# Ledger of designs, part 23: peptides against a protein of PDB entry 8HF1

Target 1, 320 residues: chain A of PDB entry 8HF1
Amino acid sequence: NVMLYATKPTEVMVSFPHQEQVLTVTRLISAEIEKFYVSLDLMNIGVQPIRRSKSLQCLRDPSKKSFVKQLFNDFLYQMKEYGIYAASIAIISLIVEFDIKRRQAETLSVKLMHRTALTLCEKIRHLLVQKLQDMTYDDDDDNVNTEEVIMNFSTPKVQRFLMSLKVSFADKDPKDICCLVFVERRYTCKCIYGLLLNYIQSTPELRNVLTPQFMVGRNNISPDFESVLERKWQKSAIQQFRDGNANLMICSSVLEEGIDVQACNHVFILDPVKTFNMYVQSKGRARTTEAKFVLFTADKEREKTIQQIYQYRKAHNDIA

## One batch from the design tools (peptide; aimed at target 1 Q159 R302)

Design b2_p14_2_s3 (made by RFdiffusion4, then SolubleMPNN; from b2_p14_2, 5 letters changed)
Fold by OpenDDE base, seed 1:
Structure b2_p14_2_s3 (fold): chain B 320 residues (1-320), chain A 14 residues (1-14)
Amino acid sequence: as target 1 above (320 residues)
Amino acid sequence: SPLSYEPPELIPEP
């Protein structure tokens, strides 16, 4: 019964301006993906025989087209929610996935589909990197990973998040830090992890202070789909966080599965709290006496977020 | 330009 000694964390809110970074490059990328969807719908990939491989996903998408669209939709979401810098990291995950799927393709038509998707991802990567380089005088890829580039090409939400980390953890002992960062989507964990690695490396005050890890959610659908590598990574990441070898953990809504994560002194909710369960579970990890529970909200959604937190507090008190 | 730092606001008790 994990509820007993809930030291109530200090609940705080960080507001950010609702500014859609409507850059020309984001419009170009969106238009290229839309054109690709039209081409994808016209592709005859054949009905793949339902190979009785226990993978429920192959049963649900015999065309594999919906999966391709899902990955690009998740990318578009990340680009919108986290910015161009985060998108430059997110696109690499799509490249890796489509290259794997291309190599695993059972038919020439499916191989061609994944090749076309991969070609689009490389074009998108080039457009993103070129845009990041517009702020750098030197064409070296390492020059796009500066604090300045990360901040300028991140959304207001991500900028406020990074600043909150810097102010919260500058010059602290790494051992005194136990931080969770909650994000909504599985793919966001890896994207924000890559962003944080580069940000920490570019920020002297954090370089020896924060050691991030990420935990990808189990796909609730089948533990059989979780690659042996993903399961090993999750176990290793959790163990490193338990051992204090990592002091910042990025999680999706995975804590629903009873992953025993230590009591944390900081919990950041980077994405909106959509459920009471997410609220209780994430807040329930902030158990130290000085624990902070930090919410990020757009200025326009501030009042609605406060009201939602009051409803969740009330509902939590009615159960306790 | 990046945003300036703003301190977090306490969510008041109702």
Scores: peptide ipSAE 0.451, ipTM 0.927, DockQ to the pose 0.863
OpenDDE base, seeds 2, 3, 4, 5: peptide ipSAE 0.450, 0.436, 0.444, 0.442; ipTM 0.926, 0.922, 0.925, 0.926

Design b2_p14_2_s4 (made by RFdiffusion4, then SolubleMPNN; from b2_p14_2 with P1S E4S V10L)
Fold by OpenDDE base, seed 1:
Structure b2_p14_2_s4 (fold): chain B 320 residues (1-320), chain A 14 residues (1-14)
Amino acid sequence: as target 1 above (320 residues)
Amino acid sequence: SPLSYQPPELIPDP
């Protein structure tokens, strides 16, 4: 019955302009992915034999084409929602995943499919990095990780988020900070983690203040697919956050799985709150007297967001 | 250019 003594956090909203950064590079990348989907649909990769030991996911996609498309769709989502800089980090996760799958391919046709996907990811990475370098006079990859480049190539949502972190935590004692950042998607956790590492490193006021970690929810579909590495990472990240060795944790739907995360003084909801459960659980982590619960909303969705929060508050009070 | 900082808006009680 952990609900009884939770001080209600201060619920605040940060609005951002709905600007689709329609860069030429994003259109080119989207067009290259669509061309790849046409080529992928034409690929004969055969039906993979249903091995009894392969999880339900391998049973659902005997071609593995849907999974390839899912990864690229998740990348396109991240590029749209978080911007070009975040996309440059997100694409690395696809490269790693497709290289693993290429090496693990049971057939030459599946190996070729993953190789083609990998080649596209490298092309996308090059296009993204080249676009980030347009702001730098020096061709060195390190120059793309500046505060200026990160801010200019991030969406308005991410810009407001980073500025909110800077203002909230500049020159504070790291021990006084216990921050959660909630995102909708598993892949976003790692992407925003990489972005935050670079942003913190480039921001003197935060460099010795914020130590980020990330957690990805268990794949509810198959606990057997959590690599031993992912489980070790999650356990280590949680422990570092509990021990105060990390003071900012990026989470997806992790709280729905009953992972006991420490009581926090800041909770940032970077993506829209889609469910009452997400609202209650995320808000329920902001338990200090001075705790802040920070929502990010597009200006056009501001009223709808406020109304949704009122409905969630009402529903929460009816259960209490 | 990046956005300027805006302070968070309090979500009032209804």
Scores: peptide ipSAE 0.487, ipTM 0.937, DockQ to the pose 0.865
OpenDDE base, seeds 2, 3, 4, 5: peptide ipSAE 0.484, 0.473, 0.479, 0.482; ipTM 0.936, 0.933, 0.936, 0.937

Design b2_p14_3 (made by RFdiffusion4)
Pose (drawn by RFdiffusion4):
Structure b2_p14_3 (pose): chain A 320 residues (1-320), chain P 14 residues (1-14)
Amino acid sequence: as target 1 above (320 residues)
Amino acid sequence: PPLEYEPPEFIPDP
């Protein structure tokens, strides 16, 4: 009876070759951000509330410097984990966030700090577009070129995930498919969402089948990439997925708990599984029959992750 | 270099 309304989806793996080498432009951008941090640390904005550790044992920077560094570090993480083009999208989210803070800002010193951060972010955007541009010698067709650069300017993890996404839904009806994708970090959702938008508008077979939509938790990141203070579109993303308007969801441990959704055909956990409960809930989200469940881990982490999954399965058996 | 397609693998029972 439970299997009538419940389903044990087939759980499969998608291993990918993990490499450690990085590109030179990554070193250059790291040096540029380090120079910016060193300069900003001494920004000496108007006196701010003292921020100490959770236990007050060690001091902390003012909350605003912490916020700027956090955003920059998130951008660097997105670049380190998902390739150059992922950073190319993520830098735009940083631009929008710094423009919003400029608007919210309430002092000349803080405003100046945010404007200069915006300037550096735009310089970084131009740097990313520059490396992305210095590969058009391959060909002139920007669509297939977008597909090719995405395949080439991404980590094996991103290449493999997008490869599985293409093969799983090559020419199926958009109505027939209902899939979720889970990622860990907040701005990674928007970053990878923008990357899927580009890829959907980069391939002929997937162009009219997949509809990517992303949503995150609190401290709601901006939904757009336009910097116009107000937008005309009002319908929500969850309601879209419930209504079938959107079929590809990009969330980060937000939909895993509680949020009712129709039974989904596929679930892709882009970032490695970490918690037993979250594993159980994410698998349960693939509530439809013949549901497919997908995982992505590094080759070096295969044994560890498989052993961990066995621990989970055995724990499920033990509890039962 | 780009990667080539590999089918997903099943996780065996413990």

Design b2_p14_3_s1 (made by RFdiffusion4, then SolubleMPNN; from b2_p14_3, 4 letters changed)
Fold by OpenDDE base, seed 1:
Structure b2_p14_3_s1 (fold): chain B 320 residues (1-320), chain A 14 residues (1-14)
Amino acid sequence: as target 1 above (320 residues)
Amino acid sequence: KPLEYVPPELIPEP
């Protein structure tokens, strides 16, 4: 029980300016997704056979259309919250998922729906990559993975996060590092993982220092939707982190079950702490006074964030 | 232009 440990990590905050992305490409992508939603609503995919899983009856869109919309809405959220560089990584996950679903489609209409979604994802990928290439003279896809491109096309939050990692871990012994990064959404774990791989590879001071992994929470809704491959990969990623072969783990806050990982010396909370349980569970991984618990907040929300942390500290002290 | 590094601020005890 994480609450039984009197964990007093150093709680710190990194502020960032609130900047709305005023990119024409983001508006164009949003407009293309909205046009696709109109088209999707007009698609007749037939009645989907209700497989009798009692727990899934309320959450299965019988049309499978809401799931398609959810993935694009999650993509739009990631593009807004993390930037167009992160979005270029996030769109690949959608491409993979829609290609799997296209191949698994039981009907031609469902196959066509996923094919249309996939075609939109490829268009979005092209628009994003083209925009990243505006900073590069060379048309090579590998040239968009520089520290400069990553930083310039990331949100202020992500920029402050990456700089905090660089300053915290530059030229350190990999064995002395145990870092957790908490994000709100499952798909953000993969996106931030891909971004970190490219950032670490482009940053000489970090190349042989940080080895990232990610862990997505089990979908509380259905462990049956996790492929055997995803479960094997998750177990392997956790084991690599336990063995010290990975020293940075990206986790979604959807881990109601506390991450069964060792105590860490750094815990980064990239997204807002929305619940007391998330606060206690994430903070409870930083078990020493020398450990850092790092929050990221917009400047406009700084005071609100501080007051929320005071409320969580009080509530934690009242239970301890 | 990317943001400059800022050191983390301690969240004070109330």
Scores: peptide ipSAE 0.476, ipTM 0.936, DockQ to the pose 0.869
OpenDDE base, seeds 2, 3, 4, 5: peptide ipSAE 0.467, 0.465, 0.464, 0.473; ipTM 0.935, 0.933, 0.933, 0.937; seed 4 fails the geometry check

Design b2_p14_3_s2 (made by RFdiffusion4, then SolubleMPNN; from b2_p14_3, 4 letters changed)
Fold by OpenDDE base, seed 1:
Structure b2_p14_3_s2 (fold): chain B 320 residues (1-320), chain A 14 residues (1-14)
Amino acid sequence: as target 1 above (320 residues)
Amino acid sequence: SPLSYEPPELIPEP
């Protein structure tokens, strides 16, 4: 019964301006993906025989087209929610996935589909990197990973998040830090992890202070789909966080599965709290006496977020 | 330009 000694964390809110970074490059990328969807719908990939491989996903998408669209939709979401810098990291995950799927393709038509998707991802990567380089005088890829580039090409939400980390953890002992960062989507964990690695490396005050890890959610659908590598990574990441070898953990809504994560002194909710369960579970990890529970909200959604937190507090008190 | 730092606001008790 994990509820007993809930030291109530200090609940705080960080507001950010609702500014859609409507850059020309984001419009170009969106238009290229839309054109690709039209081409994808016209592709005859054949009905793949339902190979009785226990993978429920192959049963649900015999065309594999919906999966391709899902990955690009998740990318578009990340680009919108986290910015161009985060998108430059997110696109690499799509490249890796489509290259794997291309190599695993059972038919020439499916191989061609994944090749076309991969070609689009490389074009998108080039457009993103070129845009990041517009702020750098030197064409070296390492020059796009500066604090300045990360901040300028991140959304207001991500900028406020990074600043909150810097102010919260500058010059602290790494051992005194136990931080969770909650994000909504599985793919966001890896994207924000890559962003944080580069940000920490570019920020002297954090370089020896924060050691991030990420935990990808189990796909609730089948533990059989979780690659042996993903399961090993999750176990290793959790163990490193338990051992204090990592002091910042990025999680999706995975804590629903009873992953025993230590009591944390900081919990950041980077994405909106959509459920009471997410609220209780994430807040329930902030158990130290000085624990902070930090919410990020757009200025326009501030009042609605406060009201939602009051409803969740009330509902939590009615159960306790 | 990046945003300036703003301190977090306490969510008041109702």
Scores: peptide ipSAE 0.451, ipTM 0.927, DockQ to the pose 0.872
OpenDDE base, seeds 2, 3, 4, 5: peptide ipSAE 0.450, 0.436, 0.444, 0.442; ipTM 0.926, 0.922, 0.925, 0.926

Design b2_p14_3_s3 (made by RFdiffusion4, then SolubleMPNN; from b2_p14_3, 5 letters changed)
Fold by OpenDDE base, seed 5:
Structure b2_p14_3_s3 (fold): chain B 320 residues (1-320), chain A 14 residues (1-14)
Amino acid sequence: as target 1 above (320 residues)
Amino acid sequence: SPLSYTPPELIPEP
């Protein structure tokens, strides 16, 4: 048994200032969502009869109101954690979801609920795009996808992440790059993917260097919500990354499901490491010689993050 | 204005 000394990746930390971007637009959007929740609570959707064929989610929320609130709460989280630019991408996913749910609505009351949610999403999209255009002289929607607009309307965490990508990968051979980006939440994978596509296209040093993909773990909560299309997309994305047709993969809890991906030379942890399992599994993908494991932390949480990594290193060494 | 680039810090051994 050649114990291949798995070369431990170099563990590095990127700090970012805790700046609450107190923008008037984010306050307005939050107030419009709260006003919508009051109206949503007053909507009589009726008790839908439990049909045996209803998804587990229809069993949990027969009114479907909690699901609507969840999507808007998830959006508010993305706007806070990643910024206005990321929120402008995230809102499109809500528009698509509510339009699908509106079309699939079995009752007029449920159809009206999803229509009202969709109307709010279009208003939010307009407010976000208008705010991005404040930095552009031309009303052309393509002008909001510049490196400058992306950077100025991203949180300090996302700014440090994008700068770390640019410095790490500028003018490199695409074949020398195998990068994983870990995020906490499933919907963040698609949001950060859209942000990275626009950033890479606007950054000449990265345009022919980075080819991003995203994968989302299986939805164990509702297999009925995973469209056949989403499952096909996930399989295709994993295969493209294995074949080297993609060299950057955005993942959520995918490693907890035992998805076998190749040995990577870069692993970025964009969100806080919350579990020992996440630490071991994500770090365990950085297996190449000189592999880097990059953590992002707020300056105020720096010491706490270091202490947490020390505990995880100790626990890992006691098991290995 | 966006933040200036800051190099990553090595997480020291304890």
Scores: peptide ipSAE 0.431, ipTM 0.920, DockQ to the pose 0.865
OpenDDE base, seeds 1, 2, 3, 4: peptide ipSAE 0.358, 0.428, 0.334, 0.345; ipTM 0.857, 0.918, 0.849, 0.854; seed 2 fails the geometry check

Design b2_p14_3_s4 (made by RFdiffusion4, then SolubleMPNN; from b2_p14_3, 5 letters changed)
Fold by OpenDDE base, seed 1:
Formats: C-alpha cells, structure tokens, sequence
Structure b2_p14_3_s4 (fold): chain B 320 residues (1-320), chain A 14 residues (1-14)
C-alpha cells in the first residue's frame, strides 16, 4: 500500500519553453493523415461478424476504422509532444501493428484498409528519416542516431529530459542508479525507450551507466489482449529492474495495477501529472529525502503546475 | 540549436 509511507522526496521542476516545432514535414505528415482519414471514411469494409470470443473492443469497433485512426492520432501526439526523432521511432510501431493486422485480416476489404495504412506509414517514415538526414552529410541510417540529431529533432521537453539524465547520471556507478520515468501513454513508453537507447549509445558518459527498460500497463479493457509476448516482456523487464540488470524503467500508469517496483532514487515525470493517484503512486516510488522527484513543465504552465502540486500535497497530508 | 541545461528548481513548500 504505497500510501502508508510518508515519502518526502525532493520535489523539483524543470521548465522548458513552449515551442511548437512547426516543421514543414510535420504539416505534410498531418495533411497526409487527414487525407487518409477522408479516404478511410469512404472505404466500405463491411460490418465484421461479432464473434463471441472477440473482446469487447472488437464489439465496439466492428469496422476497425476507429482503431486505425486511434493509432495515427497517437502517432501525431508523439510527434507533437516528443518531436520528429521520437516520431521516427513511433512510426515503426504503427508499421508493425498494421502489418500484423494486414496478415490477420479476415476480409479482403479489411486487408486493403490495413495495407493502405501501412503504405502511409512507410511514406511517413521516409519523410521523417529524410528530415533527420538533413543534418547528416552521409545517407547512412546510422548517422541519424547521433546525440546531435536526437537533440535537434526533439521537443524542448525531451531535450531538458535528456540533459537532466546526462547531468544526473554521467560517470556514475550503474549500481547507485534506480530511475523511473513516467509517461502518460502506453505508446510513449516504447517510443521513449527507443529514443533513450539511441541517446545512451551516442552519449559516452551514459553508455555504460544507464540500462533502460520499459513497462506498458495492462490494457484494463481486456487482459485477454495482452499477447503472451507482452506479458513475458513486462515480467522480464520488471525482473531485470529488480535484479539491477536495468537501472532505468519507463512506465505509464502501470503502477495503478499494483506492480511493485522498487524504491528509486530518481523519479522523472515526463508528462503532466493529471491525477492525484498518479502523483501519489509516482512520488511513492521515491521514498527517501535524497530521492529526486522531477517534474517537467512548460514555462507557461509553471504556476499552474506548482498550484496543482500544492493541492496534491495537501490532499496527501489529509489522508496520511 | 538544442536548449542549454537548466538546473531543476525546487518546488517550495507552501
């Protein structure tokens, strides 16, 4: 019960400028997705037969069009919140998902829908990679994974986060590090994980210091949809973090499900703390006064963030 | 250009 420990971590805030990186490429990608939505709405994919064994989600979207739109909307969110570099990693997850769905399609019309979505994802990937290569003299894909490219094509929030990691952990003993990174969305965990792998590999001071893992929450809507692979990955990631084989864990709202993660000396909240429960649970992982609880906020939202933290502190003290 | 490092600010007690 995380509430039983009066956790008094050092609560700190890192501000970042609110800059919408309005790159021409992001506008092009958004316009291509919107054109795709118009085409998708015109597609006759038929009503899928309600198979009794299909989860409630398959019952809610008999067309599967809403799910396709959700994935692209999640991608657009990643691109906006984390930047072009993170988007180049995020799009790969869409490619994998649409290829799986294309292969599993029960009808030719559904197969065609997922194929069209996949073709768009490949176009988006090409546009993103080409934009990352604008900073590289060499056309090799490996040259887009430099510290410079990652930093220049990341949002101010992500830049401040990466710099905070570098300053916090440069040349430290890996055994002295127990770090949590909280993000709002399940999809973001994998995206930020891929970004961190490349950043750590490109940053000599971190290469042998940080070993990241990620956890995705159970889909509360259907435990039956957790692939055996996802469950194995989660169990393995948690175990590696417990054994000290990983010292940085990226989490979404996973802690709401009672996953006991160790006490950590660093807790980074990359996305806004939207709920009291998220505040208490994430803060409850930083159990000592020496532990740091780090919030990231846009400069324009700084005062609002401080006031929200005061309300959460008050509410926490009223329960303790 | 990437942002420069800014130290974290302590969230004061109210």
Amino acid sequence: as target 1 above (320 residues)
Amino acid sequence: SPLTYVPPELIPEP
Scores: peptide ipSAE 0.460, ipTM 0.927, DockQ to the pose 0.870
OpenDDE base, seeds 2, 3, 4, 5: peptide ipSAE 0.434, 0.442, 0.436, 0.434; ipTM 0.922, 0.922, 0.923, 0.924

Design b2_p14_4 (made by RFdiffusion4)
Pose (drawn by RFdiffusion4):
Structure b2_p14_4 (pose): chain A 320 residues (1-320), chain P 14 residues (1-14)
Amino acid sequence: as target 1 above (320 residues)
Amino acid sequence: VDPIPELDLPPLPS
């Protein structure tokens, strides 16, 4: 009876070769951000509330410097984990966030700090577009060139995930498919969402089948990439997925708990599984029959992750 | 406990 309304989806793996080498432009950007940090640390903005540790044992920077560093560190993480083009999208989210803070800002000193941060972010954007541009010698067709650069300017993890996404839904009806993708970090959702948008508008077979939509938790990141203060579109993403308008969801441990959704055909956990409860809930989200469940881990982490999953399965058996 | 299978996918480019 439970299997009538419940389903044990087939759980499969997608291993990918994990490499440690990085590109030179990554070193250059790291040096640029380090120079910016060193300069900003001494910004000496108008006196701010003292921020100490959780236990007050060690000091902390003012909340605003902490916020700027956090955003830059998130951008660097997105670049380290998902390739150059992932950073190319994520830098636009940083631009939008710094513009919004400039609007919200309430002092000349803080405003100046945010404006200079915007300037550096735009310089970084131009740097990313520069290295993305210095590969058009391969060919001139920007669509297949976008597909090719995405396959080449991305970590094996990103290449493999997008490969599995293409192969799983090559020419199926958009109506027939209902899938979710889970990622860990907040701005990673929006970054990867924009990458999928580019790829959907980069391939002929997937162009009219997949509809990517992303949503995150609180401290709601901006939904656009336009910097126009107001937008005309009003319909929400969750209501879209419930209504079938969107079929590809990009969320980060937000939809895993509570949020009712129709039974989904596929679930892709882009970032490695960490918690037993979240594993159980994410697997349960693939509530439809013949549901497919997908995981991505590094080759080096295969034994550890498989052993962890066995621990989970045995724990499920033990509890039962 | 059953083993965990893998999907058949094309190779990655170089």

Design b2_p14_4_s1 (made by RFdiffusion4, then SolubleMPNN; from b2_p14_4 with V1L D2P S14K)
Fold by OpenDDE base, seed 5:
Parts: C-alpha cells; structure tokens; sequence
Structure b2_p14_4_s1 (fold): chain B 320 residues (1-320), chain A 14 residues (1-14)
C-alpha cells in the first residue's frame, strides 16, 4: 500500500498566467463543431437492434451520437487546455477513432455519421496545420515541429511545463532520470506524448536525454474499445519504463489501478490535483533521494492550490 | 508546514 511510506519529496510549484489564447482559428473550429452537432442531432440513425453481444457502451448510447460528441468535446478541452499545437496532435487520434468506427459500422446510417465526423476532423486538421505553418516560411509539414512553433502555439501551462523539463533535464545522463507526468484525462496522455516527442526531437539539450512513453488506465467502461494493439502497447510501454528504456512516463489515473512502477526522482502534476488519493499516490512515486514533486497551477488559483496542498500534507501526516 | 517554493523559470515568450 503506497500510503504507508512517508515519502518526503521536495514539493515545487510552477505558476502560469491564465491567458485565453483567443485565436480566430479556435473560434472557427468551435463553430464548425457546434454546426456539426446541430446536423448530428438531425441525423436519423434509427433504433439499432439490441444484440446481446453489444458492449456496455452500445447499451448506453444505441445511437452512438453521444460518443461522437464526447470525442469532439474532449478535443475542444485539449485545444483550450494545451493549445493549438497539442490540438493538431489530438485531432489525429479522432481521425483514427472515427475511421475505425466507420469501418466497424453495422448500418449505412452509422457509417455515414462516422464519415461526416471524419470529414470534419480532416477540415479541423487542415485549419490547425495551416495556422502552425503561418510561422514557417516553408510548406513542409516537418517545419511545424520546431521548438519555436511548439512553444508559440502552446498554452502558458504547456510552455511552463516544457521549460521545466528543459531546466530540469538539459544535458543530464538519461540513467539519472526517472520521471512521471500525471494528466487528468486518458486521451491527454497520447496528446502530450506526441507533443513531447516533437519537442524533444527539436531540442538538442533533450534529444538524447529524455525517452518518453505513455500509459492509459484500463478502460473499465468498454474493454471492447481497447484494441489488442493498445493493450500490447500499454504493456510494452510499462516494461520499457521498468527496464529503463524509457525515462519519462505520461500517466492518467493509472495509480488508482495499482500499476507498480519504480521509484521516481521527478513527478510532474500537469493538471490540478482533484483528490487526496491522487495527491498521496502520485507523491508516493517520488521516493528517491532528493525527489521532486512539481505542481502546475494557474496564477489565479495559486493561493487555493497552496491551501489545498497544505490540507493534503496535514491529512497525509495524520495517517503516516 | 514548509512553504512550497516556486521553480525559477525564464520568462514566457511574448
């Protein structure tokens, strides 16, 4: 039980300004998604026959419309929380998911719905890539993956996170690094992973220092949606991190599932700590000598975050 | 309780 070890990592805070990047492109994308929701609500998908073998998700949404809306809402959240660059990575995951769903569609109406969603995702991808290219003189897709483009099209939270990685790990021995990055949402793991791959490749001081991986908690809601490939990837990613072939692991609520990972020297909490359990479990991974537990907070929420951490520290000391 | 130090970071790009 991770709660029993009095881990005393150094807690560190990183503040970031609350700037809503009000870009015309983000407004246009949001308006296109809202227009799509109106069209989606008008689609007659029919009552799909309840087959006994339908996943729990097919029982919850027989029309499959709510799942489509969920993916776009999750995308809108990523675009808001992490920025346009992260959104350009996130949209690829939607494209892959809707193409799979289009191929798996049992009815022409459901196939058409997923095709329409896919067409919107391709339009969104084009709008995002075009906006990233506005800073590049060359139309080559590889030129959008520079440190400058990544930084300028990321939210202040992500900018401070990337700067924190650069300051913490520049020119270090990769063997001396065991880093966890916690995010709130499962889909954010893959998005931040893709962003970090591109950032590390564009940053000479990190290119041979950080080897990122990601893991997502088991989807208890729909084991049928976890492809055999995703489950194999997750097992491989955990093993690579255990073997030291990866030294930075991006996680969601993985600790709630009791995934045993090694003692880490750095734990980054990119998103707000919402529960005492998340605080204790994530902090409980920072077990090495001089381990750092780094918290990210908006400037507006700084005082509230500090008070919450003091309450969690007190509660943890009363149990230890 | 010990204060939570802030990480010294360079300014954000403008």
Amino acid sequence: as target 1 above (320 residues)
Amino acid sequence: LPPIPELDLPPLPK
Scores: peptide ipSAE 0.375, ipTM 0.890, DockQ to the pose 0.825
OpenDDE base, seeds 1, 2, 3, 4: peptide ipSAE 0.373, 0.370, 0.368, 0.366; ipTM 0.889, 0.888, 0.886, 0.886

Design b2_p14_4_s2 (made by RFdiffusion4, then SolubleMPNN; from b2_p14_4 with V1L D2P P3E)
Fold by OpenDDE base, seed 1:
Formats: structure tokens, C-alpha cells, sequence
Structure b2_p14_4_s2 (fold): chain B 320 residues (1-320), chain A 14 residues (1-14)
């Protein structure tokens, strides 16, 4: 019961400017996705046979079109919230997913739908990589993974997050670090993980200090949707974090499922705290005497965030 | 409003 350890971590805020950097590339990508949605709506994929996969989701979208749109909407969200560098990593996850679905397609029409989605993802990937290369004099894909490129093509939120990691952990002993990073969305965990791997590798002060892992929550709808691979990854990632082989864990709302992660000395809340439960559970992981609970907020939302945290503190004290 | 200290961070790249 996370409630019993009323360790009072030091709450810290990190503000960031609310700049929607609307790059031409992001507008182009959004327009290509919207054109694709029009094309997707016109696709006759037929009535899919209700395969009695026990999974309620296969029953909810007989067209599988809504799922395709969801993945692209999730991508657009990541591009907006984390920037085009994060989007270049996020699009790879869509490519993998659509290639799997294309191979698993039961009908030619569904196969064509996923192929068209995949073709769009490859176009988007090319547009993103080309834009990242605008800062590199060399056309080498490895050159886009520099600290400079990552910082310049990340949102102010992500920039402040990376700076917070650098300031907090530069040249520290890896054993003294037990860090959680909370994000709102499951798909963001993998995206931020990939970003952090590249950032840490390009940042000498962090290269031998931070070893990141990520954990994705169970799909709330059915444990049957967790691939054997995802479950193996989660178990391995948790175990590495428990054994100290990883010292930074990126999580979504996974802690709601009672996954006992160790007492951490740092908890970063990268995305807005939307619920009291998320506040209590995430804060309850910052259990060391010197633990920091770091909240990220846009400048425009700072006052509202402070008010919300005060309400959560009060509510937590009333039940403790 | 409760005071929540801000983390001292270098300026954002311009």
C-alpha cells in the first residue's frame, strides 16, 4: 500500500515556454496524414469476418480503419508534444506495426490498406530524417543523433527535461541514481527511451551514468493483447531496474497496476499530472530522504499546476 | 499558493 510511506520528497517544478514550433515539415506531414484519412475512408475493405479472438477490440473495429487512424493520431501527438526528433523515432514504431499487420492481413483489401499506411510512414520518416539532416553537413544517418540535433529538434518540454537530467546526474555514480520518468501515453515510453539512448550516447557527462529502460502498461482492455515479446520486455526491464543494471525507468500509468518498482531518489513527471491517483502513486515512488519529485509545466499552465498540486497535497494529507 | 521551487537550469538554446 503506497500510502503508508509518507516520505515527503522535495517537490520541484520545471517550467518551459509554450512554443508551438510549427515547422513546415510538421505541416506537410499533418497534411499528408489528412489526405491519407480521406483515402482510407474511401477504401472498401469489406466486412471483416468477426474472428472470435476473445479480444473485445477486434469486435469494436470491424473495419480496422480506426486503429490505423489511432496510430497516426498518436504519432501526430508525439510530434507535437515532443518534437520532430522524437517523431523520427515514433514513426519507426508505426512502420513496424503496419508491416506486421500487412503480413497478418487476412484479405487483400486489408493488406493493401496496411501497405498504403506503411508507404505513408516511410514518406514521413524520410521527411523527418531529411529535416534532421539540415543541421548536419554529412548525409550520414548516424550524424543526426548528436546532442545538438536532439536538442534543436525537440520541444521546449523535452529540452528542459534533457537539461534537468544533465544537471541532476552529470558525472554521478550510476549506483546513486534511481530515477523514474512518467509519461502519459504508452507509446511515448518507447519514443522517449529511444531519444534518451541517443542523447545519453551523445552526452559524455551521461554516457556512463544513465542506463535507461522503459516499461509500458498493460492494455487495460485485455491481458491477451500483450504480446509475449512485450511481457518479456517488461519483465526484463523491471528486473534490470531492480538489479541496478538500469537506473532510469520510463513509465506510463503502469504503477496503477501495482507493479512494485524500487524506492527512487528521482521522479520526473514529464507530462501533466491528470489524476490524484497518478500524483500519489508517482510521488510515493520518491521514497528516499533526498528524493526529488520534479514536475514539468508550461509557463501558461504554471499557476493552474501549482493549484492542482496544492489540492492533491491537501487531499493526500486528509487521507494519510 | 504553495511555493514549489523551480529547478535551476541553463537557458534554452536560442
Amino acid sequence: as target 1 above (320 residues)
Amino acid sequence: LPEIPELDLPPLPS
Scores: peptide ipSAE 0.361, ipTM 0.884, DockQ to the pose 0.698
OpenDDE base, seeds 2, 3, 4, 5: peptide ipSAE 0.347, 0.343, 0.303, 0.349; ipTM 0.875, 0.873, 0.787, 0.875

Design b2_p14_4_s3 (made by RFdiffusion4, then SolubleMPNN; from b2_p14_4 with V1L D2P S14P)
Fold by OpenDDE base, seed 4:
Structure b2_p14_4_s3 (fold): chain B 320 residues (1-320), chain A 14 residues (1-14)
Amino acid sequence: as target 1 above (320 residues)
Amino acid sequence: LPPIPELDLPPLPP
């Protein structure tokens, strides 16, 4: 047993200014969602048959209204935390989900509810795309995916993240890169993946360097509720990352004890480290001698973040 | 404990 002396990665911090970019468009979108919630609460969708699935004590709101509100709340979080450009990608995932739910609706009232949600998503998409086009002279939808548009319509956190990738990986050999990016929320993985695809494609020094993938952690909901497509995607994404066909993996959970991913040389923690377990397990993926563990923090929370990391370092050194 | 260094990054766009 060669005790692979897990070389402790170098911890690095990236600070970003706390700018609440209160754009008029974000206020309009929030107000339209709030107005929709009032309308949604007034909708009579009838009593849904309680499918007695034994294992889900999570009473699927028999109204399915809670799930609709959850998706819009997740979207509002995405728009706030990552910006308008990320929101333009996130809204497409809502459109797809509500169209699936509309087609799967067992009643006309539930079908109408999902149709109304879908109509709101299309309005939001139009407002977002129109705002991204304000920087473009050409009305072509493809022109909104430039480095400049992505940077200007992203939050300072995302701007600093993209700059960190550019500085860390510009003109490097793809085989020398093994990068993990941790985010808090499951839906953020897919959104940041879409943003990174467009950013990498618009950034010449990264186009042939970074190949991103995303992995959604195992749902705390029984593996029976994971779609066959999601399970296939997860297996394929992990395999591509193991085979070196992808060198950047976006994850929402600490890869549970048992997802064997190769030793990484970079680990980015894009969102706040909330638990000691998250700290230890994410840091424990950076195993090369030159490995970097990069933490993102708002300037206003910098001192609190530093103190929390020192506490976690101490606790980790007392156990290890 | 060693300090956490800050990553040297270019300024944010205005």
Scores: peptide ipSAE 0.367, ipTM 0.886, DockQ to the pose 0.820
OpenDDE base, seeds 1, 2, 3, 5: peptide ipSAE 0.364, 0.347, 0.361, 0.361; ipTM 0.886, 0.882, 0.884, 0.884

